# Peptides against a protein of PDB entry 6NYY, part 39

Target 1, 212 residues: chain A of PDB entry 6NYY
Amino acid sequence: KHFEQAIERVIGGLEKKTQVLQPEEKKTVAYHEAGHAVAGWYLEHADPLLKVSIIPRGKGLGYAQYLPKEQYLYTKEQLLDRMCMTLGGRVSEEIFFGRITTGAQDDLRKVTQSAYAQIVQFGMNEKVGQISFDLPRQGDMVLEKPYSEATARLIDDEVRILINDAYKRTVALLTEKKADVEKVALLLLEKEVLDKNDMVELLGPRPFAEKS
Target 2, 212 residues: chain A of PDB entry 6NYY as posed
Amino acid sequence: KHFEQAIERVIGGLEKKTQVLQPEEKKTVAYHQAGHAVAGWYLEHADPLLKVSIIPRGKGLGYAQYLPKEQYLYTKEQLLDRMCMTLGGRVSEEIFFGRITTGAQDDLRKVTQSAYAQIVQFGMNEKVGQISFDLPRQGDMVLEKPYSEATARLIDDEVRILINDAYKRTVALLTEKKADVEKVALLLLEKEVLDKNDMVELLGPRPFAEKS

## One batch from the design tools (peptide; aimed at target 1 D47 G62 Y66 P68)

Design b2_p21_7 (made by RFdiffusion4)
Pose (drawn by RFdiffusion4):
Structure b2_p21_7 (pose): chain A 212 residues (1-212), chain P 21 residues (1-21)
Amino acid sequence: as target 2 above (212 residues)
Amino acid sequence: SEEETLEELYEQSRFATMAPP
């Protein structure tokens, strides 16, 4: 047990128990984190989930703990299910509320950087073609693009097609599973954390083979 | 460069958070 609290502390950050939220904020954060939990539960190639919390941990209001699959060859479908998991947060607080918050900002930086990487760096697109470029990092102040402007116009169009196909795939997921999202977040308001076991108590066994 | 991108995607998949206002 003392080891599992260390794995979480290194990945997650400091866990602020006293930084309380308003009752209308905890209702939002629970619906946001349930989106991550349920979409990560029903997708095939998404990571197996360890723990979902609504307690503030580091630069965040909620926290989700995943077990990333050690694999060296991501396919096109294995990257879409990681995107559809990440966008699940905004989708759940949009189905239930209709208002969208600024809390999905770091969820959208991961979707954006995983879209440029498929199109620009890998060869996962038809319109751009099988062309690889050295994509700048965050600490790399980009001087000029290694391609034209019409190509940049072609890339940012395809990123919009890619994310809005990941968005519609997740809206079609958390409406079919709308009631299961509400089951999860109502326990998150009661018990501020959920292990894997009490998610099996809610949702039954996960319907995919998972190696632990 | 492709191997470094795979490692970065691996690290980003370890967690998800909700940003404060």

Design b2_p21_7_s1 (made by RFdiffusion4, then SolubleMPNN; from b2_p21_7, 10 letters changed)
Fold by OpenDDE base, seed 4:
Structure b2_p21_7_s1 (fold): chain B 212 residues (1-212), chain A 21 residues (1-21)
Amino acid sequence: as target 1 above (212 residues)
Amino acid sequence: SLLETIKELHEMSKSSTIAPP
């Protein structure tokens, strides 16, 4: 009752300036963003959370922002954790609602791109091997792929495996941290915006030292 | 290029729930 009234007041206050999300959609966004935030919090190689918001901005209904690192070299482990963090929203929706939404489209695009880059550009897959090919840019004449159709199929299969592994890892993590995801989501519904300090107050300090 | 890929990887530091078109 009191929580529902608080949500209604927050939703009703937002009507003036931004696309008014239905309460159920706003709830979905809150849990989605909470999934990102919590995944990033508990993944060692994820960037530290800067801000999480369920206030619509442009094409985004909500967002989680992380502290940019001046990082030019990524390990396979770092890329995996970043994929898991990026999948956190979709996974949260699945865990809490038993349904998936279109909200994860950009996340899935990023994950897909990262997976292909790891396998095709960075040589990070043992089956494909220590090879590096340029990914076709959108609008480049599809010059013949520098690899066989058999290699193309292998790449596609290994991309799916990598994404599925990241997905399963994220499911395991957010299932373990389900109560934390819920706490963050509920607080998002109240405050609409959380910072690092809010997360520390809610979850305790991030278990990984911030690499300065 | 590697730099373009790195830039794209950096964009993963921002996650967003996107409205359908």
Scores: peptide ipSAE 0.192, ipTM 0.813, DockQ to the pose 0.504
OpenDDE base, seeds 1, 2, 3, 5: peptide ipSAE 0.044, 0.189, 0.194, 0.192; ipTM 0.613, 0.813, 0.816, 0.816; seeds 1, 3, 5 fail the geometry check

Design b2_p21_7_s2 (made by RFdiffusion4, then SolubleMPNN; from b2_p21_7, 8 letters changed)
Fold by OpenDDE base, seed 4:
Order: C-alpha cells, then structure tokens, then sequence
Structure b2_p21_7_s2 (fold): chain B 212 residues (1-212), chain A 21 residues (1-21)
C-alpha cells in the first residue's frame, strides 16, 4: 500500500517527454539496475559505483554508472568481474522474476565482445593459447579469418564457457546478496536515483579499499 | 585493434537497460 503509492507519485512526476514505463516495467528496471549496482559493490575488481538511475534517458530505461580508473592494463580477473557486473542486471531479473527481458541486450553485447577479446586478442584462454588476432570489424571486407574453422569452433566454445562461468559467478553472488539487491531496488523505486552515499547508507561501505 | 578494444572496455563502465527497438 504505502510502497505502491510512493511508486505512483514518482512515476507521475516524470516529464511528459520520457517514456512512461508501466509499474511492472519500472520494477523490472529497478531490480535490473540494482543487480548491476550490487554486483559492482561486492566484486573486488569492479569499478566503484558512481550513480544508479531508473529514469529513462534516450534508449536507456535505467543505468548504473561507475567511476573507471585510468587503467591501460586489464587482468583476466578484472575482466571477469566486469563481465559479472555487466551480467548483474540479467541475473537479478532471473532471480527475482524468473523471466528474461530484452533489457539486457546491450549488456549481453558487451559481455560477448569482452569474452571474444579475452580469448582472441588477449590470449587469456589456455586451450586457444597465447594468440592474438584482430576481431572482424563490421563493414571490413570479407577478410578470411586468420585461423582454421577448427580454431573458430574452439574459440566459440571457450567464449560460451567463459560467459557461462561469469553468469554462474554472478548468480552465486546475487543469490548470496539477494536481500541487498532488493533493498537497492526498493530504494530506486522510491528515489529513482541513487549515489555512492545512498549505497553506503544502505549496504555499508564497499568491502574493498579504493585503490588510491 | 587492442587499443580500440580497451576503449570499448572503458565504455563498459556504463551499464544500461535498453528499450526494445
């Protein structure tokens, strides 16, 4: 009752120019963004959360923004945690709603791109080995793949393994932190925008030292 | 290039729920 009334007041205050989401869609977005936020909070190698919002902007229904460090070198562990953070929205939807939405399309694109880059460009997979090839760009002429069809199949298989491992890790994390995801989602539905201080008040300080 | 991939990885610091087309 009081929660439903708070949601209605917040939805009614959205400028006429933004897509008015249905309450169930707004709820889905809140839990999706809460999944990203909580995953980023509890993953050691994830970037610190700056802001999370469920206010639609352009094609985005919500977003989580992180403060990237000036970093030129990524570790395999860091890339895995970034993948888990990126999967946090999809995983949250699955845990709370038992359904998959189209909302994670860009997240899945980013995860897919990262996984291929790790295996094909960075040589981070033991089965594929210490190789580095440029990924085909959209619109480049039909450059033959610099590797065999057998290697292509191996790459595709190892990409799926890597993404599935990241997915399982994210499921385990957000299942453990399920109550925290719910707290963040509920507060998002109330405030629409949360900052780092809101997250500290809600979850406590991030358990990882900010790399100075 | 690896440099372009690293730039894309930096851009991944923003997660977004995207509306269907």
Amino acid sequence: as target 1 above (212 residues)
Amino acid sequence: SIEETIKELHEQSKSSTIAPP
Scores: peptide ipSAE 0.260, ipTM 0.847, DockQ to the pose 0.538
OpenDDE base, seeds 1, 2, 3, 5: peptide ipSAE 0.258, 0.254, 0.252, 0.248; ipTM 0.848, 0.847, 0.845, 0.844; seed 5 fails the geometry check

Design b2_p21_7_s3 (made by RFdiffusion4, then SolubleMPNN; from b2_p21_7, 8 letters changed)
Fold by OpenDDE base, seed 4:
Structure b2_p21_7_s3 (fold): chain B 212 residues (1-212), chain A 21 residues (1-21)
Amino acid sequence: as target 1 above (212 residues)
Amino acid sequence: SLKETIEELHEQSKSSTIAPP
């Protein structure tokens, strides 16, 4: 009752130019973004959360913004935690709603790209080995793959393994932190925008020291 | 290039729920 009334007041204040989400869609976005935020909060190698919002902007229904570190070298562990953070929205939807939406399309694209880059460009997979090939760019001519079809199949298999491992890690994390995801989602539905201070008030300080 | 891939990784610091086309 009081929660439903708070949602109605916030939705009614959205400027006419933004797509008015249905309450159930707004709820889905809130839990999706809460999944990203909480995953980023509790993953050591994730970037610090700056802002999370469920206010639609352009093609985005919501977003989580992180402060990227001035970092030019990424470890395999850092890339894994970034993948987990990126999967946080999809995983949150699964945990809370038992359904998959199209909202994670860009997240899945980013995760897929990261996984291929790790395996094919960075040599971070033991089975594929210490190789580095350029990924086909969109619009480059049919450049033959610089590797065999057997290697292509191996790459595809190892990409799936890596993504599945990141997914399982994210499921484990957000299941453990399920109550925190719900707190963030509920507060998002109330405030529409949260900053780092809101997250500290809600969850306590981030358990990882900010790299100075 | 490594630079382009890193730039793409930095763009991943922006998670967004995307509306279907």
Scores: peptide ipSAE 0.173, ipTM 0.756, DockQ to the pose 0.495
OpenDDE base, seeds 1, 2, 3, 5: peptide ipSAE 0.060, 0.171, 0.167, 0.167; ipTM 0.609, 0.751, 0.753, 0.752; seed 1 fails the geometry check

Design b2_p21_7_s4 (made by RFdiffusion4, then SolubleMPNN; from b2_p21_7, 10 letters changed)
Fold by OpenDDE base, seed 5:
Structure b2_p21_7_s4 (fold): chain B 212 residues (1-212), chain A 21 residues (1-21)
Amino acid sequence: as target 1 above (212 residues)
Amino acid sequence: MKEETIKELQEMSKSSTIAPP
């Protein structure tokens, strides 16, 4: 109990019991978080889901928590599946509501950052090639880009391609698993918090063996 | 890999619906 509360506090912040979401907003959050949860469940290289919640905490209206493996090396395939998992909320909103909300802002930031890192830091793009540049950090002086404007345009184009590919992959996955997303969202609206066992009861065992 | 980049990648294991400021 105390340990779980401490972890929850570190991840989500303090429960804002005073933040009453409108029923429609709470529904949007439930489907958003269900999208993350289901995407993570059916992506081989995604981290296993620990907890999903629609209880507002800190700055978040809901969250999905995955078991962070102390992983220091990532493959291109792992990074793609992590991007898809991160896009799961936005994609769920699109599939179920035909509209998108501001709720995915942090998800899109993370996806954007990952895509740029893959292309310009990890050399994972064939067109850009085996290059590695430090991305300007927030607050670093505008370091002159160590590459031409033509290379900058190429990077931007390839980032968009990578993100769009991840988005399309996520749309395909959550469209196939649409009924599972709805089951999770409806149970979230009832229980507000789900764990791994709830997910197993709803969806069956995760199809990928947890590499213990 | 820079420790910061690893940390950023690890943070993708957390998703949250954020209210706009």
Scores: peptide ipSAE 0.194, ipTM 0.820, DockQ to the pose 0.617
OpenDDE base, seeds 1, 2, 3, 4: peptide ipSAE 0.193, 0.187, 0.185, 0.189; ipTM 0.817, 0.815, 0.811, 0.813

Design b2_p21_8 (made by RFdiffusion4)
Pose (drawn by RFdiffusion4):
Order: C-alpha cells, then sequence, then structure tokens
Structure b2_p21_8 (pose): chain A 212 residues (1-212), chain P 21 residues (1-21)
C-alpha cells in the first residue's frame, strides 16, 4: 500500500485535501472526471484505469490515475481511443450541463499535440501524404516551417477533421452510456476517490481482456 | 483546471514509439 501511494505521488503531484471547491464546482469536476472514467472504461485500446479522484491534486481540480500500456507500436485505432478518452471530459460536462468550462484546457493540449503528431510527424493521413517532418517541441521556439503555407493550411484542416471525428465519437459514447456516467460521479461526490474495485461494483467487469 | 495524469498519451511517449496504419 505504501508503494501505491508513491507511484501516485510521483505521477500525480501534491494532493491538496484542504483546497475545497464550491458545491456547484464539485458537481462539475465530478462530471468531468466521470467522463474520463467511463469513456476509458468502455473503449478497447484505452489504458486500464487505477483510480479516479475529485480531490485537487497539483495543477488540477480532479485527478485520474491510469496504467499506460507498455507497447512500442501504436496503431491508428490505438491513438484514437486515447483521444476519445481525453476528450471525454468535455463531452460529459456538455451532455449534463450544456455549459462548457475552462477546466478542459490541459485535456485539449494533449488532443492537439496528438493530432499534429499523427499528421505531420507520423504518416497517419491521406491528404497530407506519407511525409514526416520534425515537429517542434514546447521548449523549441520555432523559427519557420519546413514546408509551405498551403501545406500548413492543409494540415490544420485535417487536425480539425480529426478532432471533430474524435469528438463525435465520444458524444455518441457518453449518450449511449449516459446513465453510467451519472452512477460514477454520484459516488465521486460521496466518496472522493474510486478504486478499480468499486468501479467493478458499479459497471461490472470491464468488457475487454486486460493484462495486469 | 482539471488533470488526467499517467495516461499513455503524452508527447514524450509519442517521441519514443513507432506508428502503423
Amino acid sequence: as target 2 above (212 residues)
Amino acid sequence: HNSAAGSGLTEDRLLEVEAEL
């Protein structure tokens, strides 16, 4: 047990128990984190889940703990299911509330950087073609693009087609599983954390083979 | 701000892997 609190501390950050939220804020954060939980539960190539919390941890209001699959060959489908998991947060607080918050900002930076990487860096697109470019990092102040402007126009169009196909795929997921999202978040308001076991108590066994 | 750490989707992990159609 003392080891599992260390794995979480290194990955997650400091866990602020006293930084309380308003009752209308905890209702939002719970529905946000349930989106990450349920979409990560029903998708096939998404990571197996360890723990979902609504307690503020580091630069965040909620916290999700995943077990990333150690694999060296991501396919096209295995990257879409990791995108559809990340976008699940905004989708759940949009189905239930209609208002969208600024809490999904870091969820959208991972979506954006995982779309440019498929199109620009890998060869995961038809319109751009099988062309690889050295994509700049965050600490790399980009001087000029290694391609034209019409190509940049072509790239940013395809990223908008890619994310809005990931968005629609998750909206079609958390409406079919709308009641299961509500089951999860109502326990998150009661019990501020959920292990894997009490998610099996809610949702039954996960319907995919998972290696632990 | 909300966080979902420990996932398989990060820039560093994409830099260390290969991809296939």

Design b2_p21_8_s1 (made by RFdiffusion4, then SolubleMPNN; from b2_p21_8, 14 letters changed)
Fold by OpenDDE base, seed 2:
Structure b2_p21_8_s1 (fold): chain B 212 residues (1-212), chain A 21 residues (1-21)
Amino acid sequence: as target 1 above (212 residues)
Amino acid sequence: MLSSPGDSLSLERLDSVSFEK
């Protein structure tokens, strides 16, 4: 209990017991978090889900907590599944409400950073090629880019393609698993917090063995 | 370093979003 609370505090901040959401906003949070949870459940290279909550903490209105794998090398497939899991909340909102909210901003930031890193740092894009440049850090003067404006445009285009591909993959997955997303969302609205065991009871065992 | 998508994903309230790039 105390250790879990400490981890939750580090990840999500302090529980905001005084923050009352309107019922429609609470519903949006539940379906958003259910989207993350279900995407992570059915993606092979997603990190294992530990907990999903719609209790506001710090900046978050809800959260899905995962156990990171101790790995130093990532494949394109692993990075794609992580992008899809990260898009799960936004995609769930689109599927169930036909609208999107500002709530996915941090998710989109993470996806954007991952996409640029894959293309510019890891050389994972065939059109851009086997290049590796340091991304400007926050506050670094963007010195002269070591590539042309044409290459910059190509990078931007390929980033959009990669993100759109991840989005489409996530839409396909969560559309297939739409009933599961709804089950998780409804149970979240009832219990506010679900753990891995609740997910197993609701959805069955995760189809991928946890690679320890 | 690719910031790992972190140990958590969340829906954030607008007033708590830092627009600091």
Scores: peptide ipSAE 0.237, ipTM 0.737, DockQ to the pose 0.067
OpenDDE base, seeds 1, 3, 4, 5: peptide ipSAE 0.244, 0.240, 0.235, 0.244; ipTM 0.740, 0.730, 0.735, 0.738; seeds 1, 3, 5 fail the geometry check

Design b2_p21_8_s2 (made by RFdiffusion4, then SolubleMPNN; from b2_p21_8, 13 letters changed)
Fold by OpenDDE base, seed 4:
Structure b2_p21_8_s2 (fold): chain B 212 residues (1-212), chain A 21 residues (1-21)
Amino acid sequence: as target 1 above (212 residues)
Amino acid sequence: MLSSPGSSLSLERLDNVSFEK
């Protein structure tokens, strides 16, 4: 309990008990977080879910917490599954509400950054090739890009393709698991916080062995 | 940095949305 709360404070910040969400917003949060949770549950290379919450903390209205793997090397497949997990909230909103919210901004930023890193830094795109350029850090004088405008356009196109592929994969997954997303969302609305055990009780054991 | 130790995915509230002008 105390340790979990400490981790929650570090990750999510202080619980904003004073923030009362409208029922419809709380519903949106529940389905958004359920999307993250379920995507992470059924993606092989996603990190194991520790906790999912719709209690507002810091800047977040809800959150899903994952146990990071002690991993220093990431495969393209792992990065894709992480992108899909990250898109799970947005996709859930689309599937259940037929609308999208601004709530996924941080998720989309993370996905965008990951996609650019994969293509420009990690050489993980066949069309762009085995290149590695440093992405400009925020505040660095954007010196001239070390590549042509044609390469820049190619990068942008391939980033979009990668994100769209991750999005489509997530749509397919959460459509298949739509009933599970619903179950998680409804239980979140009831309990506000779910742990791994709640998820196991609800969905069964995660189909992938947790690498110790 | 992909590996922030606490992988949290969160829905952000509107007041924290930065609108690029």
Scores: peptide ipSAE 0.214, ipTM 0.739, DockQ to the pose 0.078
OpenDDE base, seeds 1, 2, 3, 5: peptide ipSAE 0.108, 0.212, 0.204, 0.215; ipTM 0.618, 0.735, 0.725, 0.737; seeds 1, 3, 5 fail the geometry check

Design b2_p21_8_s3 (made by RFdiffusion4, then SolubleMPNN; from b2_p21_8, 15 letters changed)
Fold by OpenDDE base, seed 4:
Structure b2_p21_8_s3 (fold): chain B 212 residues (1-212), chain A 21 residues (1-21)
Amino acid sequence: as target 1 above (212 residues)
Amino acid sequence: MLSSPGSSLTLEELRNRSFVK
């Protein structure tokens, strides 16, 4: 309990009990977080879900916590599943509400950063090739791109393809698991916080063996 | 440190509803 609360403070910040969400806002958050949770549950290379919460903390209205695997090396497949998991909130909102909120801005940023890193840092794209360039850090002098404008356009196109593929994969998954997303969302609205045991009770055991 | 993919939905983000028609 104390350790979990400490982790929650580090990841989510202090509970802002002062932010009363409107029922519709709370519903949106619940379905958003349910999308992340369910995507993470049914994606083989996603990290195991530890906790999902719709209690506002710091700047976040909700969050899903995952147990990071102690992995120093990520595969392309693993990064794709992480992208899909990250898109799960946005996709859930689209499936259930037919609308997208700006709530996924941070998720989209993470997905975008991951896609660029895969293509230009990790050499994971066949068209761009086995290249590795440092992405400009915020505050670094505008170093000229170490590649041509033609390569820059190719990178941008391949980033869009990768993100779209992750998006389509997430749509397919959460459409298939739509009933599970709804179950999780409804239970979140009731309990505000779900742990791994709640998810197992609701969805059954995660279909992927935890890599010991 | 890849921060745990904690989805952080912000209130400001919820209020700026872009209706894609």
Scores: peptide ipSAE 0.062, ipTM 0.697, DockQ to the pose 0.063
OpenDDE base, seeds 1, 2, 3, 5: peptide ipSAE 0.024, 0.025, 0.033, 0.023; ipTM 0.566, 0.621, 0.683, 0.608; seeds 3, 5 fail the geometry check

Design b2_p21_8_s4 (made by RFdiffusion4, then SolubleMPNN; from b2_p21_8, 14 letters changed)
Fold by OpenDDE base, seed 1:
Formats: sequence, C-alpha cells, structure tokens
Structure b2_p21_8_s4 (fold): chain B 212 residues (1-212), chain A 21 residues (1-21)
Amino acid sequence: as target 1 above (212 residues)
Amino acid sequence: MLSTPGTSLTLERLRQVQFTK
C-alpha cells in the first residue's frame, strides 16, 4: 500500500479530487487510458500493466502504470512497442470519437523524444546511419548541429516515418482489439481504477509470458 | 495548463535511461 502510493505519487502526483471532469471529458479519458492499457496488454515488448486510472492526479487526467523491467538494453522492436503503447491513448480517441484531443500532448512528446533518440543517438535508422549525437537539452543554447541541414531534414523525415509507422501499427492493433478497448473503457468509467486482475478478468491472461 | 491524460512510468524510465549518461 505505502509503496504503491509512493509510486503513484511519483507517476501521477497528488490525487486532485477537486478536478471535476465533465462526463464527456471523463469518457474521453477512459477511452484514452483504455487505449494505453489494451495496447500494452497485446504488445509483446510493452511493460506489463499494473494499474490504470481515470482519477485526475497532478497534471494528468488519467494514467497507466506499468511494471518496468530492469532492462538497460533495448531493441528497436522493444522501442517500437513502447511507442505504440504510448500512442494507444491518441489512437483510441481517434477510433472511438473520430477526433483527437490535447490529452495526448505528453504522450506525443515522449514518442517524439524516443523517435529522435532512436535515429540520432542509437543509430537505429538505416538512412541516417550509425551515428550518435547528443540531443539538445532544454535550455542549452542550440549549439551548431554537428550535421548538415540536409542531414537535419533527413532526420526529421525519418522521425516522422518512424512515428507514423508506430501510429499505424497502433491503429491496426486497437482496431482489431476495439471491443477490448471498449470493455476496459466502460469498466474504467464504472470503477475509475483497474488493476492487473481486473484486466485478466476482462481480457483474459496477457498473451505474453511475463519474463521473470 | 492543459491536463493531459496518459502518464506511463515506462516512458519516464526510458527517458531516464536515455539521458543518464
């Protein structure tokens, strides 16, 4: 209990009971979080879901908590699945509402950062090649990019391609699992918080063995 | 401040791994 609460505080901040979401906003959050949860459930290299909540905390209107593995080395495939999981909220909104909200801003930021890191830090892109540059930190004077403007354009293009590929993969997955997303969203609207057991009851066992 | 639904612990950890030189 105390450890879970501490982790929840680190992830979501303090529970803001004073933020009354409108029913439509709460519905959007539920489907958004359901998208994350279901994507994480059916992506092999996603971290196992521990908890999903639509109770506003800190700056978030909802959150999904995952059990991170003690992993220091990530494959391109693992990073892709993580990107897909992160896009799950946005994709769910698109599938169910035919509209997107500002709710995915932090997710998109994370996806963008991951995509740039894969291309310019990890050398995971064939067109850009086996290069590694430090990404400018927030507040660093944009030092001269150690690469040409042509390379900059190439990087930007390949980042977009990577994100779009992750998005398409997520759309395909959540479209296939649309009924599962809806089940999770509806249960979230009822319970506000779901744990792994709720997910197992609703969706069945996660199809991937928990690598112990 | 636009409240954004969707906080993933996994992504924060990835971010930390990416920036912890």
Scores: peptide ipSAE 0.026, ipTM 0.545, DockQ to the pose 0.206
OpenDDE base, seeds 2, 3, 4, 5: peptide ipSAE 0.037, 0.035, 0.012, 0.020; ipTM 0.612, 0.591, 0.521, 0.561; seeds 2, 3 fail the geometry check

## One batch from the design tools (peptide; aimed at target 1 H32 G60 T102 D107)

Design b2_p22_1 (made by RFdiffusion4)
Pose (drawn by RFdiffusion4):
Structure b2_p22_1 (pose): chain A 212 residues (1-212), chain P 22 residues (1-22)
Amino acid sequence: as target 2 above (212 residues)
Amino acid sequence: GTSLEDAPSFEEELDEEIEEFN
């Protein structure tokens, strides 16, 4: 047990128990984190989940703890299911509330960087073609693009097609599983953390083979 | 995330993230 609190502390950050939220804020954060939980539960190639919490941990209001699969060859489908898990947070607080918040900002930075990487860096696109470019990092102040402007216009169009196909796939997921999202978040308001075991108590066994 | 303020539409946020990335 003392080891599992260390794995979480290094990955997650400091865990602020006293930084309380308003009752209308905890209701939002719970529906946000349930989106990450349920979409990560029903998708095939998404990571196995360890723990979902609504307690503020570091630069965040909620926290999700995943077990990333050690694999060296991501396919096209294995990256869509990672995107459809991340976008699941904005989708759940949009289905239930209609208002969208600024809390999904770091959820959108991962989606954006995982879209440019498929199109620009890998060869995961038809319109751009099988062309690889050295994509700049965050600490790399980009001087000029290694391609034209019409190509940049072609890339940013395809990123919008890609994210909005990931968005619609997840809206079609958390409406079919709308009641299960509500089951998860109502326990998150009661018990501020959920292990894997009490998610099996809610949702039954996960319907995919998972190696632990 | 750290705040729960009102946010623009999703497509407008995506455009802002694309501009910031570039």

Design b2_p22_1_s1 (made by RFdiffusion4, then SolubleMPNN; from b2_p22_1, 7 letters changed)
Fold by OpenDDE base, seed 1:
Structure b2_p22_1_s1 (fold): chain B 212 residues (1-212), chain A 22 residues (1-22)
Amino acid sequence: as target 1 above (212 residues)
Amino acid sequence: GTSLEEAPSLDEMIDEEIARFN
């Protein structure tokens, strides 16, 4: 309890009870968070969902809390599933509303950063090769990239491909599980907060064994 | 604050983020 609350404070910030979401905003957030939740539920290598909330906290209108794995090494498959989970909110909005809100921008940023890291830092792309470069920190004028302009373009292309692949995978998944996304969203609108047990009751047990 | 404003397309957003790394 105390540890979970501490993590919630760190991840979600203080519940700003003062930010009353409009009904339409609340609906959007519910489906957004449901997208994250369902994607995480049905992706083997995604972190298990602990809690999903549409109660505004800090700067976020909602959040999904996952059990962080003390994992230092990630496979390409794990990173892909994490990307898909991160895209889940955006994809849900697209599926249900035919529009994407600015709330999904931060998720895409995270996905893009992950894609770059995979390609540039982790050498996980066959075309770019087994190279590892430090990503420029935000604000560092990278004077000279350690690679040619042609390589830079290749990296950018492969980043786009990777993100698009993750996006398509997420679209396929959440389209297949559209009814589940809706169930989660509707229950979120009712309860505002769901835990793992609520998800189990709603969707059944997670198809993947929890790696202890 | 997350506004309900329509976000750029995926491709546009990717391009914007790519541009930040370049």
Scores: peptide ipSAE 0.177, ipTM 0.750, DockQ to the pose 0.713
OpenDDE base, seeds 2, 3, 4, 5: peptide ipSAE 0.013, 0.013, 0.009, 0.008; ipTM 0.485, 0.489, 0.486, 0.453; seed 3 fails the geometry check

Design b2_p22_1_s2 (made by RFdiffusion4, then SolubleMPNN; from b2_p22_1, 6 letters changed)
Fold by OpenDDE base, seed 5:
Structure b2_p22_1_s2 (fold): chain B 212 residues (1-212), chain A 22 residues (1-22)
Amino acid sequence: as target 1 above (212 residues)
Amino acid sequence: GTSLEDAPSLDEMIDEEIEKFR
């Protein structure tokens, strides 16, 4: 078993530096990735999971791969489910370990960025209104915000609300599906890599028809 | 068929979305 895993690592070319995770770290990663996987599995607008791995790749200690639809336009609902899926790892860590790792913090950062973009760029928030402002790119001089301080505060508040809503939704989902998260995590610890078929065997068919 | 190897990670998908928003 261990030998076969080593061979797959060589063939996959991208698994460069086998950082040997400590057992506890590996466990954390497994539950983190299981959280993402299970959240995505049960969210209607989430992209289909193709693969979930706890083998370190690039900057991450684990990863999940999805089959995104070539979409140029995203609905608010799709973006929300994406946020929830992104929070899945963090929420899983919270549920199972009562702690959050730095990996989960990065996910939160991404969710935060998405939330700001939704509110500021796409005008997807009714309270803020139909405003569209370019968010400063990383490294761009913080140009004077084209809106008042009051509007800025409103944006911040609504971003927080959106993130909290996504978080609560994710908590509710993964709490309900806690046993499924556990199953996925345990199988990840055993196999290190799961595909869609493994997920179907564990969880049953995804409840949402893959739109062909 | 995009090789399973070319399938984006969740992180990549999010980054791409954020970049599309910029």
Scores: peptide ipSAE 0.368, ipTM 0.825, DockQ to the pose 0.044
OpenDDE base, seeds 1, 2, 3, 4: peptide ipSAE 0.052, 0.345, 0.357, 0.110; ipTM 0.642, 0.811, 0.822, 0.597; seeds 2, 3 fail the geometry check

Design b2_p22_1_s3 (made by RFdiffusion4, then SolubleMPNN; from b2_p22_1 with D6E E11D E13M E16Q E17Q)
Fold by OpenDDE base, seed 5:
Structure b2_p22_1_s3 (fold): chain B 212 residues (1-212), chain A 22 residues (1-22)
Amino acid sequence: as target 1 above (212 residues)
Amino acid sequence: GTSLEEAPSFDEMLDQQIEEFN
């Protein structure tokens, strides 16, 4: 229920407010970033973690940096794992605090954008079919939709299904790895910045071979 | 079969997502 409501708010165009970190907020950010880091660690098609930090930079309260892949083509499976990694922060907050913060709003926006792109640009949904439409960019004049209201409703329904599936997958993963999320969060609170070597020492080697 | 899709605009979004995991 709360997650679905959060998605609806993102679709409605709510903007994230910039916040200054307080000590209690720093704890929330540590568990949030630990959720991203651990999800990325145990998802096969996620990019390898380079750095995770709870030191505020710019408009972000924390961040996880990953090795960029020079990849121009993505599979459904790769996009799903990326969605799960993006949801990792929000799911971690739910598992450990039982509450929703505004910190995950940008993540929800990214997940929502990815889900729409998969369904309406890449034709990756069986119910909607092999279609490709341009998504309006932020600031572009909303051109007339090239599909009916019935198709629009179908797209919206399938987007919600896809996001919910990614959310459930992330909940299952981070529940299984709950102890690892806590270890990473606690170490982040101590060191403020972790690298790949810190993660290997804490969790062991990543279970997937790095693509050379 | 795994469908591969090329989407430059989406790749830019994904790259931005990877760099700015806030």
Scores: peptide ipSAE 0.019, ipTM 0.503, DockQ to the pose 0.028
OpenDDE base, seeds 1, 2, 3, 4: peptide ipSAE 0.016, 0.017, 0.007, 0.017; ipTM 0.498, 0.514, 0.432, 0.488

